Peptides against a protein of PDB entry 3QIS. Designs and how they scored, part 215

Target 1, 334 residues: chain A of PDB entry 3QIS
Amino acid sequence: PSLELSRREFVFENVKFRQLQKEKFQISNNGQVPCHFSFIPKLNDSQYCKPWLRAEPFEGYLEPNETVDISLDVYVSKDSVTILNSGEDKIEDILVLHLDRGKDYFLTISGNYLPSCFGTSLEALCRMKRPIREVPVTKLIDLEEDSFLEKEKSLLQMVPLDEGASERPLQVPKEIWLLVDHLFKYACHQEDLFQTPGMQEELQQIIDCLDTSIPETIPGSNHSVAEALLIFLEALPEPVICYELYQRCLDSAYDPRICRQVISQLPRCHRNVFRYLMAFLRELLKFSEYNSVNANMIATLFTSLLLRPPPNLMARQTPSDRQRAIQFLLGFLL

## One batch from the design tools (peptide; made by RFdiffusion4, then SolubleMPNN)

Design b2_p21_8_s2 (from b2_p21_8, 12 letters changed)
Fold by OpenDDE base, seed 3:
Structure b2_p21_8_s2 (fold): chain B 334 residues (1-334), chain A 21 residues (1-21)
Amino acid sequence: as target 1 above (334 residues)
Amino acid sequence: MSFQEMAEAIRPEIEALRAEA
């Protein structure tokens, strides 16, 4: 069996968070026998491709002289955004198209990723005084490394090293400040806020706006700006309530005093973001007659974003744990 | 602090960063 491939090299330029790109190619059975093709893992890989890449179809049968179109889809989700922002991963892969009882065909995937403030740590964003697209990739790596070290120092209650001449971190990321300030100004009276989905095109415009500028106003509808805030919080590599405090939040869920003590132990940026968000959400709840927003809805929605189970516990989250997590957040909304 | 007080405490820093852009 043999295949002819129309292309073997694919370039995905300017890959962005949540923006689907597609490249297509054809495979043709130029043999005299039916063949089965499949994308197979490389040696030592568990998957045939990286998490941000997909082939469609990834397997199939071809009769003699049959041709099929294969789509290579590049999509950076919340699961890939952080590793691409840090440069730990890149828009580079090799696909192995296997032909049963035939040979392997290698496809080269290449391209570039454009960093996003979505999927960047709160610590890094608090140090990031410019839009992320203006920050050199080398400096992004340094900011993430320094952010990790600052988080660890904060959790260990290490004395802040003397403020050397390093620029003082923002109290909250400019991106989250801008989103929430916009929602406060324009969305407090918005009916079904956080209940109606935004538009995908507007979400992309908001992401691009925050990645490239410090806007006076966020583009798009109030629903799109609200959803962009949810996406931002969901995409954080470390949730606003750090994984290390997850169990303590559950254990304290019915003691408002202990809940506040747990929050006081968050890293400075995380604690500031948490307090800022809770202050905003309490303000939003005053307009419940207009926006149809209630504390239970908000607590249920934001708990999954702010108080995520650590990766090692994700498969073990009980309905009781979820209810405790909601109750923990309710203690800051009421 | 109210939300407004928290937002306004940060606003001057954001406006300064915007002016440097």
Scores: peptide ipSAE 0.676, ipTM 0.970, DockQ to the pose 0.876
Fold by OpenDDE base, seed 4:
Structure b2_p21_8_s2 (fold): chain B 334 residues (1-334), chain A 21 residues (1-21)
Amino acid sequence: as target 1 above (334 residues)
Amino acid sequence: MSFQEMAEAIRPEIEALRAEA
């Protein structure tokens, strides 16, 4: 079997978090026999492509003189955003298009990624005094390393070094402060807040705004700003309640005093963000007559974001564990 | 602290960063 490919090189410029890019090419069976094609893993890879890349279709049959369009889709989800922000991964890959009993064809994927405050650690964002797009990629790596050290010091209850006033971390990331301050000012009376989806275009504008500026006002509807907060919390590499405390939160879920003690053991940035969010959500619940928001809905929604099971336990979460996690958050909302 | 007290305690620092941007 033999194929003709219309292109073999693909460049994805200015790839952003949650922004789908597509490139298409055609494959043609220029042989005289039917062929089966598939994208196959390279020798050391488990998958035919990186997590942010997809081919559609990834396999198929071609009759003689048949042609098929293949879409190469680049999409940076929460699962790839952190490693792309740090430069640990890049918009580069090689795809192997295999023919059954035939030749391999290599496709080169290249491009550039634009860093986002979404998928960046709370510790790094607390150290980040400028919009992330103004921060050199080399400095983002340094900020993540420094942030890991600060997390470990805080978990060990080590006395913070007297960092100079200019080097002092923010109490909470500017991005989360801006989102929550906006929601407090403009969205407390918004009917169906956190229940109505935002607009995709507005979500992209909010992300770009937070990545490139320190706005006075966040663009978009209250629903889009609310959803952007959820996306931000979901994209955190380490959830607001650190994975190390997950089991202790479940074990303490029915003892409000122990729950508060567990939260007091969070890293400084995580603890501040948790307290700030819980204070906001309690304020939002005072307007339940206007916004249709109740404690059970909020606890259910935010539990999956704030109190995630560690990656090794995700597949083992029981309905009882979910109920304990919800009960844990309810103790901070009521 | 109330939410408002927590937000207002941070506001001056965010406003300073905005003025430097």
Scores: peptide ipSAE 0.675, ipTM 0.970, DockQ to the pose 0.882
Fold by OpenDDE base, seed 1:
Structure b2_p21_8_s2 (fold): chain B 334 residues (1-334), chain A 21 residues (1-21)
Amino acid sequence: as target 1 above (334 residues)
Amino acid sequence: MSFQEMAEAIRPEIEALRAEA
């Protein structure tokens, strides 16, 4: 069997978080026999492509002189955004198109990723005084490393940061402040807030706006700004409640005093973001007659975002654990 | 602190960062 490929090199320029890019090519059976094609893993890989890449179709049959279009889809989800922001991964891959009893055909994928404040740590964002697109990638790496070290120092209750050498971190990320300040100003009376989805185009505009500027006003509908906040919280590499405190939150869920003590042990930026969000959500609940928002809905929604199980426990989360997590958050909303 | 008090305590820092742009 043999194939002809219309293209073998693909460049995905300016790949952004949640923005789908597609490149297409054709494969043609120029042989005299039917052939089966499939994308196969490279040596030592478990998957035929990186998590942000997909081929469609990834396998199929071609009759003699048959042609099929294959789409290469690049999509950076919450699962890939953090490693791309840090430069740990890049928009580069090699696909192996295999023919049963035939040859391998190599496809080269390349491109560039544009960093996002989505999927960046709260610690790094508190140090990031400029929009992320203005920050050199080398400095993003330094900010993540410094943020890790400062988190560890904060957890160890070690000596207060010597005030003298580094720019004082923000109390909360500017991006969180902007999203929540906008929602407070414009969305408190919005019917079905956090219940109605935003528009995908508006979500992309909000992301791009926060990545490139410090806006006075966030673009898009209240629903899109609300969903952007949810997406931001979901995309955090570490949730607002650090993974190390997850079990203690569950264990304390019915003791409001212990719950507050657990939150006090969060790193400063995480603790500030948590308090800021809870204060906002309590304010939003005062407008329940207008926005149809209630404490149980908010607790259920935000618990999955703010109090995520550690990756090693995620598959083992019981309905009881989920209920405890919701109850923990309810103690800050009521 | 109320939400508004928390937001207004941070506002000057954000406005300063915007003015440096």
Scores: peptide ipSAE 0.673, ipTM 0.969, DockQ to the pose 0.873
Fold by OpenDDE base, seed 5:
Structure b2_p21_8_s2 (fold): chain B 334 residues (1-334), chain A 21 residues (1-21)
Amino acid sequence: as target 1 above (334 residues)
Amino acid sequence: MSFQEMAEAIRPEIEALRAEA
């Protein structure tokens, strides 16, 4: 069997978080026999492509002189955004299009990624005083390394040594401050806040706005700004409540005194963000007559974002564990 | 602290960063 490919080199310019890009090419069976094609893993890979790439269709049959269009879809989700922001991964891959009893055809994928404040650590964002698109990638790496060291120092209850002229970290990331300040000013009376989805175009504008500027006002509807906050919290590489404290939160869920002690042990940035969010959510609950927001809805929604199970426990979360996690958060809303 | 007190305590720092941008 043999194939003719219309293209073998693909360039995805200016790839952004949650922005789908598509490139198409055609494959034709120029042989005299039916062929089965499939994208296959390289020798050391478990998957035929990186997590941010997909081929559609990824396999199929072609009769003699049959032609099929294949779409290469590039989409950076929450699962790939952190490793692309750090430069640990890049918009580069090689796809192997295999023919059964035939040849391998190599496709080259290349491009560039534009970093996002979404999927960046709270510690790095507290040190980041400029929009992320203005920060050199080398400095982003340094900020993540420094952030790891500061997290470890905080967990060990080590007093930050007065290390030299390093700029004082923000109390909370500017991005989360801007989102929450906007919602407080404009969305407290918004009917069905956090229940109605935002518009995808407005979400992209909000993300681009926070990645490129320090706006006075966030663009889009209150629903889009509210969903952008949820996406931000979901995309964090480590949740606002650190994974190390997850089990202690569940164990303390019915003791409000112990719950407050557990939160006091969070790293400074995480603790500040948690307190800021809980204070905001308590303000929204005062307007429940207008916004239809109640404590059970908010606790259920935000628990999955703020108090995530560690990756090794995700598959084992019981309904009891979920109820304890909700109860833990309710103790800060009531 | 109320939410408003917490937000207003940070506002001057964000406004300074905006003016430098």
Scores: peptide ipSAE 0.678, ipTM 0.970, DockQ to the pose 0.857

Design b2_p21_8_s3 (from b2_p21_8, 9 letters changed)
Fold by OpenDDE base, seed 1:
Formats: structure tokens, C-alpha cells, sequence
Structure b2_p21_8_s3 (fold): chain B 334 residues (1-334), chain A 21 residues (1-21)
């Protein structure tokens, strides 16, 4: 069996978080026998491609002289955004198109990723005084490394922040401040806030706006701005409530005094973001007659974003754990 | 601290960054 491929080299320019890109090519059976094709893992890989790449179809049969279109889809989700922002991963891959009892055909995937404030740590964003697209990639790596070290020092209660050496971090990321300030000003009376989905085009405009500028106003509907806040919180490499405190939050869920004590132990940026968000959500709840938002809905929605189980415990989360997590957050909304 | 008090405490820092652009 043999195949003819219309293209073998694919370049995905300016790949962005949550922006789907597609490249298509054709494969043709130029042989005299039916053939089965499949994308196969390389040696030592578990998958035929990186998590941000997909082939559709990834397998199939071709009769003699049959042609099929294959789509190569590049999509950076929350699962790939952090490693692409840090430069740990890149928009580069090699696909192996295997022909049963035939040859392997290699496809080269290349391109460039544009960093996003989505999927960047709260610590790095508090140090990032410019839009992420203005920050050199080398400096992004340094900011993440420095942010990790400062988080560890903060958790260990060791060294007082040396007031003199580094520029003072922001109290909260500018991106969170911008999203929440916009929602407070314009969305408190918005019917079905956080219940109606945003528009995908508007979400992309909001992401691009926050990645490239410090806007006075965020573009898009209140629903799109609200969903952008949810996407931002979901994409954080570490949730607003650090994984180290997850179990203590569950254990304290019915004691409001202990809950406040647990939050006081968060790193400064995480603690500030948590308090700022809870203050906003309490304000939003005053307008429940207009926005149809209630404490149980908000607690249920934001608990999954703010108080995520550590990856090692995610598969073991019980309904009781989820209820405790919701109860923990309710103690800050009421 | 109310939301407004927290927002106004942070706002000058964000507005300063806009002027540096």
C-alpha cells in the first residue's frame, strides 16, 4: 500500500489561548489495494501528538483512488497554556502517519505561541506591571521562577520581604482588577450574570485586550466579561486557594473562625485576590433581585475554580468533599 | 473592608501603570 499526501509541513503562526486554528491536507490511496492509516505515537510517547494538537480523522480506511481530508486542529486549553507560557513546551511536533503493512509518513508541525496572562501564576502577574505581550519571554521565565521562590518564602514565614531590592508587587493582578472593576461598574444589574455564557468572539477579544493592553474599559457584553473571569480563574496553574490549604479548608468548612484563619495563611497575592473576589461577590449578591444571582449558585460555581483538589486527590473527591468546599466558600459570601 | 474600599486602594496602582504606557 502507498499514500500520496498533499502537504507534510504545517506552520501555525500566532497561536493564542483558546483560539482554534485549523490546517487541512489530503491523503490519497495511489495504490491498488485498500489501506488503513492511523496516527501513531513516536517511540516513548503515549499519544500520537501533543495535548494542544489533534488530527481528525486520526485513523481510517481508503479504497484504491480514494481521497480523504484530514484536519490538523491546534487548540491551547487550560491544560496546555501554562507550559506554553513558560516556554517549557512549544508549538512544535512531528506526527507519524502509519500505513498498515506500508510506510510511515512524517508530518512536521511548527509555529509560535503568543503568551497569555491566562494560565500565568498569580505571583508572576502581581510582578508583571506591563501587558504580558510586552514582556520578553526570557523575563517571563525569570518572573515565574522568582514568583515560585517568593511564594515558598511566604509560606515558610521566613524572610521579611526586603522592602528595598525588588519593585513592590501589585496587591492583585491588574487583569483581575480590570475584570472585577468592570463587572462591578456595569454588570451588578445584569440579569443571569454568571449563568448566561459569553460569546466566543468577545471572549477572544477580552483575552487579547488583557494580554496586549491595560484598557480603561473591557470590550464585550457583561456575560462575556463574567465568563472571562471564570476562564481566568480556571486557567490558573495554582488555584486562588493554594493546593497546600485544600484539606484544611474542607476540615474547617463549618467553623467560620478557622476558615478565616486558613485564608490568612495564603501567600499575599493569593490572599488579596481571594479577599477581593469575595468582597465583589458579596456586593453582587446585594443586587440579587436584578441579576438573579444567589449565594448557593455563586458558591457552587466559584468553589470549583477557587478551591480545586490537588491533582493527586482529584479522582478521589467525594460528594461530601464537594459539599464541604461549597460550605467553606459560603462562609465568605454570607 | 467593603469592595469599594478595596477597589479604591488598588486603583491608583493600576492607573499609574496606564500612564507609563
Amino acid sequence: as target 1 above (334 residues)
Amino acid sequence: MSFEEMAEEIKPEIEALRKEA
Scores: peptide ipSAE 0.617, ipTM 0.961, DockQ to the pose 0.860
Fold by OpenDDE base, seed 4:
Structure b2_p21_8_s3 (fold): chain B 334 residues (1-334), chain A 21 residues (1-21)
Amino acid sequence: as target 1 above (334 residues)
Amino acid sequence: MSFEEMAEEIKPEIEALRKEA
């Protein structure tokens, strides 16, 4: 069996968080026998491609003289955004198109990624006084390293050294402040807030706006701004309630005093963000007659975002654990 | 602290960053 490929080199320029890019090529069976093709893992890889890449179809049969279009889809989700923001991973891959009883065909994937404040740590964002697209990639690495050290100091109850007033971290990320301030000013009376989805085009504009500027107003509808806040919280590499405190939150869920003590042990930036969000959500609940938002809906929605199980425990979360997690958040909304 | 109190404590820092832009 043999295949002819219309293209073998693919370049994905200016890849962004949640922005799908597609490149297409054709494969043709120029042989005299039917053939089966598949994308296969390289030696030592578990998958045929990196998590941000997909081939469609990834396998199939070709009759003699048959041609199939293959789409190469690049999509940076919450699962890939953090490693791309840090430069730990890059928009580079090699795909192996295997032909049964035939040859391997190599496809080269290349390109560049544009960093996002989405998928960046709360600690790094508190140190980041400029939009992320203005920050040199070399400084993003330094900010993540310094942020890790600050998290560890905070967990150990070490008093931060008096960093000079110019180097002092923000109390909360500017991106969170901007989203929440906008929602407070313009969305408290918005019917079905956090229940109606935003527009995908508006979500992309909001992400690009926060990555490139410090706007006076967030673009898009209240629904898009609300969903952008949810996406931001979901994309955090470490949730607002750190993984180390997850089990203690569940264990304390029915004791409001212990719940507050657990939150007091969060790193400074995480603790500030948690308190700021809970204060905002309590304010939003005062307008429930207008916005149709209630404490149970909010607690259910934000539990999966703020109080995520550690990756090693995700597969073991019980309905009881979920109920405890909801109860934990309810104690801050009521 | 109320939401408004917390928001007003942070607001001057964000407004300063806008002027440096």
Scores: peptide ipSAE 0.616, ipTM 0.961, DockQ to the pose 0.870
Fold by OpenDDE base, seed 3:
Structure b2_p21_8_s3 (fold): chain B 334 residues (1-334), chain A 21 residues (1-21)
Amino acid sequence: as target 1 above (334 residues)
Amino acid sequence: MSFEEMAEEIKPEIEALRKEA
């Protein structure tokens, strides 16, 4: 069997977090026999493509003289955003289009990714005094490396050596401050806050705004700004409550004194973000008559974002563990 | 600290960054 491909090289320029891009090409069976095609993994890969790429269809049959359109879809989710922000991964791949009893066809995927404050660590964002799109990629790498070292020092209770004039980090990321300040000013009376979805176009505008500027006001509806905060927290490579403290939070869930001690052991930026968010959410609960928000709803919603199980424990989370995690947060909301 | 006290402590840092833009 043999195929003709209309194109073999694809360029995805200016790929952004949560923004779908599509490129299409045609494959044609110019042979005299039916053929089955499939995208197959390379020798060392488990998947036929990187997590941010998809072919549709990824397999099929072609009769003689049949043509099919294949869509190559690029979408950066929370699962790919961190490795693309760090430059560990890139918008580059090679797809292998295999013909049963035939030859392989290679497709080249290339492009560029535009970094986002979404999927960037809290530590790096506390050191990032400019919008991420103004920060050179080399400096982003340095900020992540320095942030990792500072997290480790904080967890080990190492006294910060009076090493040189490293610029004092922000108490909280500017992006979190901007989102929460906006919600406090404009959304405390918003009916169904955190329950009504935002608009996808408004979410993209909010992300682009936070990636490129330090606005006085965030664009979009209160629902879109609220959802952007949830997306931000979900996309964090390390949750607001670090994975290292997850089990201790569950074990302390019914002792408010121990819960406060556990939070005091968080890295400074994580601890500040946690306290800031809990203070905001307690304020929001005062307006429950207007916004329909209650402590159980908020605790349930934010527990999955702030207190995620470590990757090695994800498959083992029991209903009891989830209830303890919710109870842990309730002790800071009430 | 109240939310307002925390917000007012952080606000000058954010406002300083806007002036550097």
Scores: peptide ipSAE 0.615, ipTM 0.960, DockQ to the pose 0.854
Fold by OpenDDE base, seed 5:
Structure b2_p21_8_s3 (fold): chain B 334 residues (1-334), chain A 21 residues (1-21)
Amino acid sequence: as target 1 above (334 residues)
Amino acid sequence: MSFEEMAEEIKPEIEALRKEA
């Protein structure tokens, strides 16, 4: 069996978080026998492609002289955004198109990624006083390294050494402040806030706006701004409540005094963000007559974002653990 | 602290960053 491929090189320019890009090519059976094709893993890989890439179809049959279109889809989700922001991963891959009882065909994927404040750590964002697209990649790496060291120092309750003229970190990321300030000013009376989805085009405009500027006003509907806050919190590499405190939050869920003590042990930026968000959500609950928002809905929604199980425990989360996590957040909303 | 108190403590820092842009 043999295949003819219309192209073997693919370039994905200016790849962004949550923005789908597609490149298409054709494969043709130029042989005299039916053939089965599949994308296969390389020798050291578990998957045929990186998490941000997909082939559609990834396998199939071709009759003699049949042609099929294959789509190569590049999509950076919350699962890939952090490693692309840090430059640990890149928009580069090699796909192996295998032909059963035939040869392998290699496809080269290349391109560039544009960093996002979405999927960047709270610690790095507190140090990032410019929009992320203005920050050199080398400085992003330094900010992530410094952020890791500050998190470790905070967990150890080590007094920050009076290291030199490093600019004082922000109390909260500017991106969180901008989203929450907008919602407080314009969305407190919005019917079905956090219940109605935003528009995908508006979400992309909000992400691009926060990545490239420090706007006075965020573009889009209140629903899109509200969903952008949820996406931001979901995309955090570490949740607002650090993984190290997850079990202690569950264990304390019915003791409001212990809950406050657990939150006091968060790293400074995480603690500030948590307190800021809880204060905002308590204000939002005062307008429940207008916005249809209640404490149980908010606690249920934000629990999966703020108080995530560690990746190693995610598959083992019980309904009891989820209820304890909700109860923990309720103690800050009521 | 109220939400407004917390927001107003941070606001001057954000407004300073806008002027540097």
Scores: peptide ipSAE 0.617, ipTM 0.961, DockQ to the pose 0.883

